# Peptides against a protein of PDB entry 3PBP, part 51

Target 1, 203 residues: chain A of PDB entry 3PBP
Amino acid sequence: LNEKDLNLILNKSLVMYESLDSTTDVIVKRNVIKQLQFVSKLHENWNSRFGKVDIQKEYRLAKVQGPFTINPFPGELYDYTATNIATILIDNGQNEIVCVSFDDGSLILLFKDLEMSMSWDVDNYVYNNSLVLIERVKLQREIKSLITLPEQLGKLYVISDNIIQQVNFMSWASTLSKCINESDLNPLAGLKFESKLEDIATI
Target 2, 203 residues: chain A of PDB entry 3PBP as posed
Amino acid sequence: LNEKDLNLILNKSLVMYESLDSTTDVIVKRNVIKQLQFVSKLHENWNSRFGKVDIQKEYRLAKVQGPFTINPFPGELYDYTATNIATILIDNGQNEIVCVSFDDGSLILLFKDLEMSMSWDVDNYVYNNSLVLIERVKLQREIKSLITLPEQLGKLYVISDNIIQQVNFMSWASTLSKSINESDLNPLAGLKFESKLEDIATI

## One batch from the design tools (peptide; aimed at target 1 D113 L188)

Design b2_p25_8_s2 (made by RFdiffusion4, then SolubleMPNN; from b2_p25_8, 10 letters changed)
Fold by OpenDDE base, seed 3:
Structure b2_p25_8_s2 (fold): chain B 203 residues (1-203), chain A 25 residues (1-25)
Amino acid sequence: as target 1 above (203 residues)
Amino acid sequence: SVEEVKKQLETKQKVGKFLIERALS
């Protein structure tokens, strides 16, 4: 965590706080407020002389949000189980794609269209768990693991029993990144969301 | 800034909507 990252987290927390209104659920309000309070204190103590951030006891109660909702969820996958998950960076500005594998040999590439927060004091708290389906890739293999390399943007390595395959989605992810960073969706029109699959090595 | 982050988040939401509409078309 660096100063730039901390500022981003703070600003995101502020935006979430500003989104609260009279129609917002009480549990959501409480959670967003607690997160903002925590991040604000962290920011205040960042330049403290002692280099120690006093983490509130409440941080121990904080946990990652519950399960994601995938939209649309492919009907063919209703009877199958997710086996692996990976996050792939598509630029140097923290835009990312989420990939989930299933035991039918499918990969789904997903976009996080909503910002999530930590859960602080509510068990099984779920908020802003949206993932949007971009592409489904059918490998028809038993997927053992998913590997990403931080220096290789928009690339996912899929390891099966006897083969390593690379999924490269920069053909569309570069455009997606640009759209997000420039706040212009026009380049998405007519964009083909088709990743390139290549065999890398036999094992 | 807060405004810049807000704009980025709004853009992501719009991207999501676009992708959903594409998938359902």
Scores: peptide ipSAE 0.610, ipTM 0.939, DockQ to the pose 0.887
OpenDDE base, seeds 1, 2, 4, 5: peptide ipSAE 0.610, 0.608, 0.604, 0.610; ipTM 0.939, 0.940, 0.940, 0.939

Design b2_p25_8_s4 (made by RFdiffusion4, then SolubleMPNN; from b2_p25_8, 11 letters changed)
Fold by OpenDDE base, seed 4:
Structure b2_p25_8_s4 (fold): chain B 203 residues (1-203), chain A 25 residues (1-25)
Amino acid sequence: as target 1 above (203 residues)
Amino acid sequence: SVEEVKKQLETKKGVGKFLVEKALK
């Protein structure tokens, strides 16, 4: 965690807070406020000459939000079970793609279009937990593991029984990143969300 | 800045909407 990251988290938390209105659920309000309070405290302590912020106690109170929803969920996968999950960075910022594998050998690439807060107060907190389907990649093999390398943007390595394959989605992710960073949706028009699958090694 | 982050978040929402609409076509 660096200052830039902290600032971004703070700003995101502030934006979330500012989005609250009279129609917002009380639980959501409380959760967003707690997150903002935590991040603000962290930020204050970071700027203070006080060295290591002991955030352990407060961090322990926060949990990752509950299960995600996928929109639209591929109907073909209703009868299959998710097996692995990975997050792949698509730029040097904080834009990322979420990948979920299924026991039918499918990979789904997902976009987080909403900011997902931590859960602070309520077990099984659910808010903005939806992910948007970008692409389904059918590998037609048992997926054992998903591996990402931080230095390799937009690349996912899929390990199966006898092969390592690379899924490269920078063909569209670069454009997506640009859209987000420049706040311009125009480049999405006509964009094909087709990842490249390559065999890397036999194992 | 907060404004920039807000703009990015709104853009992400837009991306999401776009993707959903595309998937439903």
Scores: peptide ipSAE 0.599, ipTM 0.946, DockQ to the pose 0.898
OpenDDE base, seeds 1, 2, 3, 5: peptide ipSAE 0.595, 0.596, 0.596, 0.595; ipTM 0.945, 0.945, 0.946, 0.946

## One batch from the design tools (peptide; aimed at target 1 N95 I180)

Design b2_p26_3 (made by RFdiffusion4)
Pose (drawn by RFdiffusion4):
Structure b2_p26_3 (pose): chain A 203 residues (1-203), chain P 26 residues (1-26)
Amino acid sequence: as target 2 above (203 residues)
Amino acid sequence: SELEKVRKQLEMREKVGDYLRKLQNE
């Protein structure tokens, strides 16, 4: 955990602690407070020279959160099954897109709009487990796998049956991160959220 | 401050999500 990232989760933790009011669900309040306590303890034991911190076994037992809401979910896909999931980096600030494959050779590019709180005990804990559909890409080919190269932002390699295609969504993803970082929604108005599809090779 | 910058980024993400939901439901 480098210094930049350590401070990022600390500040996110502080923003949420301040975001607490009385209508806030008791279980959620507990987790937010626990998150702040935990992230603070990490900050106290962080070894700056190695950029690492030890984590006791106690804090590693966590229960799953979900299911995430996928809004708006495409109606056609209720007849199909999700195949793969991939994470694609948009910028240099941990902003990402979640990609999911389906039986119909389709791809949904998702965005997480709500900040999750950390949770260890709570069963079936859902809270800000929210994803939003940005785009759907139908390749009409059998998608056998998804691959990413850390060197290339906003690009995803999709291995179909005899083709390796590259879905390139930096056309809109670059603007998306700018607005997130500049807190200005206007550049999103009029942007067509269409990814450049490109055949890389025959396999 | 850095804390306020993070706050504004998190608020913007919610606004982007609302925007995208409206766009996709149209």

Design b2_p26_3_s1 (made by RFdiffusion4, then SolubleMPNN; from b2_p26_3, 11 letters changed)
Fold by OpenDDE base, seed 1:
Structure b2_p26_3_s1 (fold): chain B 203 residues (1-203), chain A 26 residues (1-26)
Amino acid sequence: as target 1 above (203 residues)
Amino acid sequence: SELEKVRKQLETKKKVGQFLIERMSS
């Protein structure tokens, strides 16, 4: 975490705070406010040793939200169990794709369209926990692990029993990144969300 | 401002999400 990252987190928290209104759930309001307070304090004490100690105590009170939802959830996967999860960077900024594998050998590529905050106040806090389905990739293999390399944007390595495969989704992720960064949806029109699957090595 | 940029990006992400959902329903 650097100053730039902290500023981004602060700004995100501010935007979330600004989105609160009279119709917002009280629990959500409280949680968003607490997060903003924490991040603000963190920002204020970024270079302070003393601030770090106090922040650590507060940080321990925060938890990651529970399970996320997928929209739409592929009907074919209702009877299967998620086995692995990975996050893949698609640019040098903040944009990323979430990948989840299932025990049928499927991979789903997911987009975080909403900012998900930490849970600060209530157990089982759930807000903005939905992910959007982009693509399903059927490998029909027992997926052991998902590997990403920071220097390789938009690439996911899938390790099975005897093979390593690369899923490359930069064909659409580059456009997606551009749309987000430039706040322009026009390039999405006609875009095909089809990743390239390639065998890398036999093991 | 940086804040405004972040706001726009977050709004764009929401719209992207909606786009992605709608394409699957058609």
Scores: peptide ipSAE 0.638, ipTM 0.947, DockQ to the pose 0.900
OpenDDE base, seeds 2, 3, 4, 5: peptide ipSAE 0.633, 0.636, 0.637, 0.632; ipTM 0.947, 0.947, 0.947, 0.946

Design b2_p26_3_s2 (made by RFdiffusion4, then SolubleMPNN; from b2_p26_3, 12 letters changed)
Fold by OpenDDE base, seed 2:
Formats: C-alpha cells, sequence, structure tokens
Structure b2_p26_3_s2 (fold): chain B 203 residues (1-203), chain A 26 residues (1-26)
C-alpha cells in the first residue's frame, strides 16, 4: 500500500458515502460509514508525522464481503461447481478482473462493476456484490490451480494435471482499462472480448 | 478534483457493467 493507493481507497470510500440517501438500507449506511471511518484513520496515520491511532480493533471487525452474484450466469454452468478463484490486475490503477474456474474445465472472466466495501460488524454483509460476465474460456481440463503474477498484467496461469496454460486477455483488457481510467466508453464499441490461450509448459 | 475523477471512474465502471450484461445476454 502506497500513498496513491490509499488516496484512491479513501476517495472510493468517500464516493460510497456520498451515495447514501434516504432509500439506502440502514445496514448499508452503517457499513459504508464504518468503512470510511477506517480508511480515514489509515489516511491520518499515513500523513501523520507524529503519533498513531490504534486501528487494530476496527480492522479486526472487518471481513471480506461475500458471496458474489454473477450476471449473467452462464446456464451451462448451473450444474457445475466453482473450483478456484483469482484476481488479475489489468493496469496499475487497481483495475482488475476476477476469474473463477469450474469443474467442467471452464474459466469465467468477471468484471467488478460496482465498488464493494468490506463487511463491518455485520455477518453476511452483501451489497454491491455484482460480478459481470465478460468471457467464458473452455479449457476442458481439470483445473488444479490459478496463478497470477503481479508484474504480468492481464495474464492468468492455469495449472492442470499435465500442463500450464496462459490466458492472456490484454487484447481487450487494455481497452477496458483505458475506458475506465479516461471515463470514456466509446472504445468498447466493437471490442471483442476474446482471450488468447497459450500452452506454457508441460508438467 | 481527484474525488470527482474517482466518481466518474466508478460511474464508468457501472456503465461498463451494464454494457457487458447486455452484450453477454444477447
Amino acid sequence: as target 1 above (203 residues)
Amino acid sequence: SELEKVKKQLETKKKVGEFLIEKMSS
């Protein structure tokens, strides 16, 4: 975590806070407020030359949100079970793709279209847990593991019984990243969301 | 401002999601 990242997190938390209104669920309000409070404390600690606030208590009260909803969920996968999950960075601005593997050998690439907060003092907190389907990649192999390398943007390594394969989705992810970062959707028109699959090594 | 930029980005992400849903549902 660096200053840039912290500022981004803070700003995201502020945006979430500003989105609260009279129609917002009370649990959501509470959660968003706690998120903002925590991030603000982190920011204070970061910028403070002297003294630190004890944020350990608040941190211990937070947990990762889940489960997520996938839209649209591929009908073909209703009878299959998710086996692995990975998050792949597509740029240096915290834009990322979520990948889930299934026991039929499929990978689904997913986009987090909504900002998700952590869960604070609430069991089974669910809000803005949307994941949007981008692409389905059919490997037709038993997927043992998903590996990502932070220095390799838009690349996912899939480990099966006898092979390591690379899924490279920078062909579309670079454009997606640009669209988000520049707040311009025009480049999405006509974009093909087709990843490149390549054999890397036999094992 | 940076805050406004982030706001726009988040809105863009939402719109991207809508776009993708429509595309993948067709």
Scores: peptide ipSAE 0.605, ipTM 0.947, DockQ to the pose 0.944
OpenDDE base, seeds 1, 3, 4, 5: peptide ipSAE 0.603, 0.603, 0.604, 0.604; ipTM 0.947, 0.946, 0.947, 0.947

Design b2_p26_3_s3 (made by RFdiffusion4, then SolubleMPNN; from b2_p26_3, 11 letters changed)
Fold by OpenDDE base, seed 1:
Structure b2_p26_3_s3 (fold): chain B 203 residues (1-203), chain A 26 residues (1-26)
Amino acid sequence: as target 1 above (203 residues)
Amino acid sequence: SELEKVRKQLETKKGVGKFLIEKQSS
């Protein structure tokens, strides 16, 4: 956590606050307000000289939101169980892809199109918890783990019983990153969301 | 401003989501 990160979190919280209106659910309003209040306090307590923040007791009351939803949920995966989850950075900023594996050997690559806040007010708080399906990769293997390397953008390593495979999605993720960073959706037109799969090692 | 930049990025992300959903439905 650095000053830039704090500023970003604060700005995100401000934007969320500004999005509230008379039609917004009361629980959402309260939660967003509490989020903003907390982040504001963090920002106020930031010591730029030492790169430290004094965290108040309110932090202990916040929880991560519950399960996310996937839109659209692949019908073929309805009866299968998610086994692993990983987050893969696609640039040196804040953009990332979420990957979920299933027990049928499928990987789904997901995009967080909405900003999720912490849960501050009520248990089982749910707001902006949806993820958008980008791509389904069928490995048809028993996936043991998902590994990411921070220095390798847009790459996911899938470990099975006998093989390590690499999923490389920078072919489309670089464009996606650019779209977000430049606030321009035009480059998405015609973009193919097809990742490259290759065997890395036999184990 | 930095705030405006963040606002635009968040809106863009929403747009990306919409695009992706629509693409799959076509």
Scores: peptide ipSAE 0.644, ipTM 0.950, DockQ to the pose 0.891
OpenDDE base, seeds 2, 3, 4, 5: peptide ipSAE 0.642, 0.641, 0.640, 0.642; ipTM 0.949, 0.949, 0.949, 0.949

Design b2_p26_3_s4 (made by RFdiffusion4, then SolubleMPNN; from b2_p26_3, 10 letters changed)
Fold by OpenDDE base, seed 2:
Structure b2_p26_3_s4 (fold): chain B 203 residues (1-203), chain A 26 residues (1-26)
Amino acid sequence: as target 1 above (203 residues)
Amino acid sequence: SELEKVKKQLETKKKVGEFLIKRMSE
């Protein structure tokens, strides 16, 4: 984490907090408030000189949400099992794509359209846990692992039995990133969400 | 403000999601 990241997290938490209303579930309210409190404290205790933050005890109680829902879920994948998951950055502003592999050799690329909070003091907390399907890539091979490199935006490396393949989705992710960052959806019109698959190495 | 910018971005992301869902139904 850096100061910029922390500020972003804080702002996101604030937005979530401000989105709360009388119709919001009590558990959600509590969770969002706790997250905001935590992030606020982190921000207050941020030491920019040393790049350190005092971790509060409450952090130990925080858990990542899961599982997520996928919309739409490809019907043909109902009979298959998810095998791997990866998150790929598409820009330096924390926009990211989630990738899930299945045992049929499929990859699904997913978009987080809603801000998800951490789970605080609640078991099985679920809120804004939906992911949106962008693309399905069929590799037709057993996927052993998914690897991402932080310095390579919009690239996913897929390791199978004897091959490493690169999935490059910057053809559309760059536009997506721009749309988000500039708050302009116009560039999405006519955009093809088709990733490029390339063999990188045999193993 | 930075907060407003983030808010706008989050709203945009939501709209992007809606767009993505809609395109799959066409």
Scores: peptide ipSAE 0.617, ipTM 0.944, DockQ to the pose 0.907
OpenDDE base, seeds 1, 3, 4, 5: peptide ipSAE 0.614, 0.615, 0.616, 0.615; ipTM 0.944, 0.943, 0.944, 0.944

Design b2_p26_4 (made by RFdiffusion4)
Pose (drawn by RFdiffusion4):
Structure b2_p26_4 (pose): chain A 203 residues (1-203), chain P 26 residues (1-26)
Amino acid sequence: as target 2 above (203 residues)
Amino acid sequence: STGNIFFDYFLKENTNEIYAKLNLNL
């Protein structure tokens, strides 16, 4: 955990602690407070020279959160099954797109709009477990796998049956991160959220 | 930032659902 990232989760944790009011669900309030306490303890034991911190077994036992809401979910896909999931980096600030494969050779590019809180005990904990559909890409080929190369932002390799295709969504993803970082939604107006699809090779 | 440093996302088997688990491995 480098210094930049350590401070990022601390500040996110502080923003949520402040975001607490009385209507806030008791279970959620507990987790937000626990998150702040935990992230603060990490900050106290962080070894700056190694950029690492030890984590006791107690804090590693966490229960799953979900299911995430996928909004708006495409109606056709109720007849199909999700195959793979991949994470693609948009910029240098941990901003990412979640990618999901389906039986129909389709791809949904998702964005997480709500900040999650950390949770350890709460069963079936859902809260800000929210994803939003940005785009859908139908390759009409059997998608065998999804691959990413850390060196290339906003690009995803999709291995179909005899083709390796590259879905390139930096056309709109670059603008998306700018507005996130600049807190300006205007550049999104009029942007067509269409990814450049490209055949890389025959396999 | 919209990203998370400590979550692993995954698909539930034979469904269209997504779940996450807190991961503290460094």

Design b2_p26_4_s1 (made by RFdiffusion4, then SolubleMPNN; from b2_p26_4, 13 letters changed)
Fold by OpenDDE base, seed 3:
Structure b2_p26_4_s1 (fold): chain B 203 residues (1-203), chain A 26 residues (1-26)
Amino acid sequence: as target 1 above (203 residues)
Amino acid sequence: STGDLFREYFLVPNSNEINSKYDFSL
């Protein structure tokens, strides 16, 4: 992401929000509001923390040709601001998870795949460039930065003031990778999306 | 706020504070 891309997404999200009326479908209204909330919080943090937002260079939300939705968006996170964004490879085929941190110490793990998004949406909401919420991890601490290592699949390093923690989501991400590569979602049925949190180092 | 509007339009069921460290959303 760059500032220009974020502004473009914000503007598109605002225009879409302003287009909502009494005749708009409830599902559409919900997704548009969720999108606008997410982008607004991300933009707020971008403006307040000039140069302090750790955005992975590989994070290309701008390649999302158009507005993105997050479905479902956790209601609790509406009161908090997005702080960092990272992308994590889950296989050598370039499948990725997007991670966003919030100032409440939450991490959300998101998947960007249109076919997957369409199949997982409980409401059958089809939206171009949708992000599917897979997991929320509550760290309950201030997150300073997110680090990924390309050679370490399905691992995210979270840096706080006094600790480095590893989030390992390969327990489910390996199955997800297989499902994507084989175009078969059946193996995800009954899978628990629970990541492993480990303390790596005290700072 | 956008969140307030969302709450007005959508009775967001109070997500039961699932006191779990991990919230599954799929």
Scores: peptide ipSAE 0.000, ipTM 0.242, DockQ to the pose 0.048
OpenDDE base, seeds 1, 2, 4, 5: peptide ipSAE 0.008, 0.005, 0.011, 0.000; ipTM 0.296, 0.276, 0.333, 0.248; seeds 1, 2, 4, 5 fail the geometry check

Design b2_p26_4_s2 (made by RFdiffusion4, then SolubleMPNN; from b2_p26_4, 10 letters changed)
Fold by OpenDDE base, seed 4:
Structure b2_p26_4_s2 (fold): chain B 203 residues (1-203), chain A 26 residues (1-26)
Amino acid sequence: as target 1 above (203 residues)
Amino acid sequence: STGDLFLDYFLVENTNEIKSKYDFTL
């Protein structure tokens, strides 16, 4: 954890806290407050010399959250089963795309549009559990594995029986990253969400 | 212990359900 990332998480936690009101669900309030307390403590205990912070065990015991909703869910995929999941960073921050493969050979690219707090008290916490469908890539292959390389932003490697393919979404993901970071959605207008597929190796 | 905070997404077996868990690297 670096100072930049810590500050980002702190700011996100503060924004979530400030969004709380009298109508907010009690569970949401508890989780948001606990997150703010946690992140604030991390920030307070940040060791600038070593670029480290001690994470208390109690905060490491975050609970499972979800299920998430995919919006819109492609109707054609209701008859198929998700097979693999991976996350791909699209910038040097925290913006990422969630990639899910299906047994029909489809790959969906998803974006988490809403901030979600950690959960400690409640299992299967389902607040701000939306994933926005950005793109569906039809590979028409049995997808065996999804691989990401941390040094390669906006690239996903798809392994099937006889081939490794690269899905490159930086054509749109760079714009998306900018929009998120600048809080300006205008550049998304007219953007084509079309990833590039390339054969990398035969196996 | 020190580590990085990350959100781990996973599939619920034999379903189309996506779940997640915040976790920490070492």
Scores: peptide ipSAE 0.586, ipTM 0.894, DockQ to the pose 0.392
OpenDDE base, seeds 1, 2, 3, 5: peptide ipSAE 0.585, 0.586, 0.582, 0.583; ipTM 0.894, 0.894, 0.893, 0.892; seeds 2, 3, 5 fail the geometry check

Design b2_p26_4_s3 (made by RFdiffusion4, then SolubleMPNN; from b2_p26_4, 9 letters changed)
Fold by OpenDDE base, seed 1:
Structure b2_p26_4_s3 (fold): chain B 203 residues (1-203), chain A 26 residues (1-26)
Amino acid sequence: as target 1 above (203 residues)
Amino acid sequence: STGELFLKYFLKPNSNEIYAKYDLSL
């Protein structure tokens, strides 16, 4: 955590706060306000010289949120079971792709289109829990694990019984990152969400 | 010490449901 990250989280928290109105659910309001208070304190207490911040224990006890919804959910996957989940950074910010594998050998790439606040008061908090389906990659293999390397943006390594495969989605992820950061969806028009699959090693 | 604030996703055991939790490591 650095000053840049703190500023980013603070800005996100402010935007969420500013989006609150009279129609907003009371639990949402409470969580958003608490997040803003928390992040503001973090920013205030940040020591850039030592890279330290004092965080009260109460704020560390964020609760689990979900379930998330996948939109659209691939109809073919209703009969299959999710096996692995991973997140892949697509830029040097905080934009990421959520990747889920299924026991049919499918890999779905998902994007969280809405910012989600931290939650403290309610178990199974559900707000802004949408994940957008970007791409389905059919590997037709038993996926044992998903591996990401922090230094390799937009790359996912899929480990199966006898092979390591790389899924590279930088062809579209750079555009998506730009769209998110600039709040402009126009560049997504006509964009092909087709990742490159490559065999890396035999096991 | 480097701290991280991130949203960690996970699958509910015996379910296809995705959940997440904000984790703070310092």
Scores: peptide ipSAE 0.551, ipTM 0.873, DockQ to the pose 0.374
OpenDDE base, seeds 2, 3, 4, 5: peptide ipSAE 0.551, 0.549, 0.534, 0.550; ipTM 0.875, 0.872, 0.869, 0.873

Design b2_p26_4_s4 (made by RFdiffusion4, then SolubleMPNN; from b2_p26_4, 12 letters changed)
Fold by OpenDDE base, seed 2:
Structure b2_p26_4_s4 (fold): chain B 203 residues (1-203), chain A 26 residues (1-26)
Amino acid sequence: as target 1 above (203 residues)
Amino acid sequence: STGELFLKYFLVPNTNEINAQYDFTL
């Protein structure tokens, strides 16, 4: 965690807090407030010289959240089962794509469009649990595993029988990253969400 | 510890259900 990332989390936490209103669920309010308090405390205790902050154990034990919803969910995938999940960074910040493979050989690329607070007190916390479908890639292979390399932004390696394939998102992910970071969605207008699939190695 | 806060996603086995958990990388 660097100062930039901490500031980003703080800003996100503030935005979430400011979004709270009289209609917001009490559990959501509680979690958002707790997150803001936590992140604010982290920021106050941040030591720029050492790049360290002491995180209290109680805040490290966030609970499992979900289930998430995929929007829209591809109707043709209702009869198939998700097999693997991976997260791919698209920039040097916190922007990421969630990738899910299915047993039909499909790979879906998902984006979390809304910030979700941490949950500590409530099991199965559901708030801002939407994942937006960006792209479906049909590999027509049984996907055994998904591999990401942290140094390779917007790239996913798909391992199937006898082949490693690379899925490269950077044709659109660079634009998406820019849009998020600049809070300007205009460049997404007319953008084609088409990833490049390439054979890397035969196994 | 320089922990990065990240949301770890995982599948419920034999389902299309996605769960996640915030975690800290040390």
Scores: peptide ipSAE 0.523, ipTM 0.874, DockQ to the pose 0.401
OpenDDE base, seeds 1, 3, 4, 5: peptide ipSAE 0.517, 0.516, 0.521, 0.519; ipTM 0.873, 0.871, 0.874, 0.873; seed 5 fails the geometry check

Design b2_p26_5 (made by RFdiffusion4)
Pose (drawn by RFdiffusion4):
Parts: sequence; C-alpha cells; structure tokens
Structure b2_p26_5 (pose): chain A 203 residues (1-203), chain P 26 residues (1-26)
Amino acid sequence: as target 2 above (203 residues)
Amino acid sequence: SVKEQLEMREKIGEYLTELMTEKLNS
C-alpha cells in the first residue's frame, strides 16, 4: 500500500463517516464506523519505507456482499448466462470498468457509482452494491475468455473461437474519468458510448 | 476533492441509467 493509496482510502473513509446521519441504517452505520477505525489503524502501522502494512487474521474474515444491482439490465440476457468478469483501468486513480461475458457472445461494460463500505459480519449485506450499464457489445462469437494488459488503459482483449479481438473504450472512458476527477458532468452530454472493436489476430 | 468525486460518480450513474434505459426501450 503506497502513500497515495493509503490516503485515498482514508479520505474515502472520512467522507463516509461524515455522511452519517440518523436515518442511516444501524447495520450500515456500524460498518462505516468499523471501516474508519480499521483504516485508521492501518495508517498507524503503515511502514512508509516498504509501503506495506501487516493485517491481523481477525480483519481478513469477511462475508460476501451482493448481489450487486446491475442497472439497467438488458432484457435479452435473462435468457443467457454470465461467463467471465474482468476489470479494466480507466485512469491513474483506481477508476475502473467492470466487464462481464454472456452465452450470447455479448459483453456488458459496467460502472460502479456508489461507494461501498467494508463489511465483515453482516450476512447478505447489500449497500451501495450498485453497478450501472454504460454499454453492451455483441460480438456474436463464442467468448472463451477475457484478458487485460496492465500497460494499456481502457482496452480489453476478448478471445472468441478463432479470433482475438480488442475492445477499445478509451473513446469515452478518457472523458468519463476527466469528469469524475474534475467534478463536471457536462462533457458526458452527447458523447456516444461506443467502443472501437478491432480484430487482432486469428487463433 | 474526494467527496466531490464521489458525488460526481453518483450523478454519472443517474445520467447513464437514463441514457441506457432509452436505448434499451428502443
């Protein structure tokens, strides 16, 4: 955990602690407070020279959160099954797109709009477990796998049956991160959220 | 800055939800 990232989760934790009011669900309030306490403890034991911190076994037992809401979910896909999931980096600030494969050779590019709180005990904990559909890409080929290269932002390799295609969504993803970082929604108006599809090779 | 970015992400989510709902209903 480098200094930049350590401070990022600390500040996110502080923003949520302040975001607490009385209507806030008791279980959620507990987790937010626990998250702040935990992230603060990390900050206290963080070894700056190595950029690392030890984590006790107690804090590593966590229960799953979900299911995430995928909004708006495409109606056709109710007849099909999800195959793979990938994470693609948009910028240098941990902003990412979640990618999911389906039986129909389709791809949904998702965006997480709500900040999740950390949770350890709560069963079936859902809260800000929210994803939003940005785009759907139908390759009409059998998608065998998804691959990413850390060196290339906003690009995803999709291995179909005899093709390796590259879905390139920096056309809109670059603008998306700018508005996130600049807190200005206007550049999104009119942007067509269409990814450049490209055949890389025959396999 | 972090607070504003988180608020912007929520606004982007609302915006994209409306945009993609229109496309899926077409």

Design b2_p26_5_s1 (made by RFdiffusion4, then SolubleMPNN; from b2_p26_5, 13 letters changed)
Fold by OpenDDE base, seed 1:
Structure b2_p26_5_s1 (fold): chain B 203 residues (1-203), chain A 26 residues (1-26)
Amino acid sequence: as target 1 above (203 residues)
Amino acid sequence: SIESQLKTKKEIGKLLTERMTKKLNA
């Protein structure tokens, strides 16, 4: 974490705070406020020279808000276990896709439609429904690992026991990125969310 | 702006949810 990253988090937290209204759930409101307070405190205590922040003991009780809920969730995957997770950049502006693999050999590609937040209430836990299913890719292999390369946008490498495969979703991710950056959903009309699967190497 | 992006992401999420739901129910 650097100062630039912290500023970004602060700005996001401010936006979240400003989005609160009288109809906002009380627990959500409280958590957003607490997060803003925390991030603001971090910003105040940021030591740019050492890249350190003095965190008060009270904030150590905070945890990442979750669990993440995937919506919709494929019914077939209820009986299977998630094995790997990866984040794939789709542009240079911090837009990303989340990928989760399952022990049936499936990959799901997910969109983060809501910002992640922390839970600041000891007694209350807020579920964050911030992952939307975009695509399911069935590989029917035991997935050992997921690899991403920062210089390769919209590409995921899937490693199995004997093969490396590439999942390329730039066919739709480029449009998605554009929609986000331009605040225009029109280009999504008729867009097919179909990734390209390619064998890269035998191992 | 960050605000516009956040709003757009939320709207995209709704759209994608609808599409995927239809796909899974077909």
Scores: peptide ipSAE 0.637, ipTM 0.946, DockQ to the pose 0.878
OpenDDE base, seeds 2, 3, 4, 5: peptide ipSAE 0.628, 0.632, 0.628, 0.625; ipTM 0.942, 0.943, 0.944, 0.943

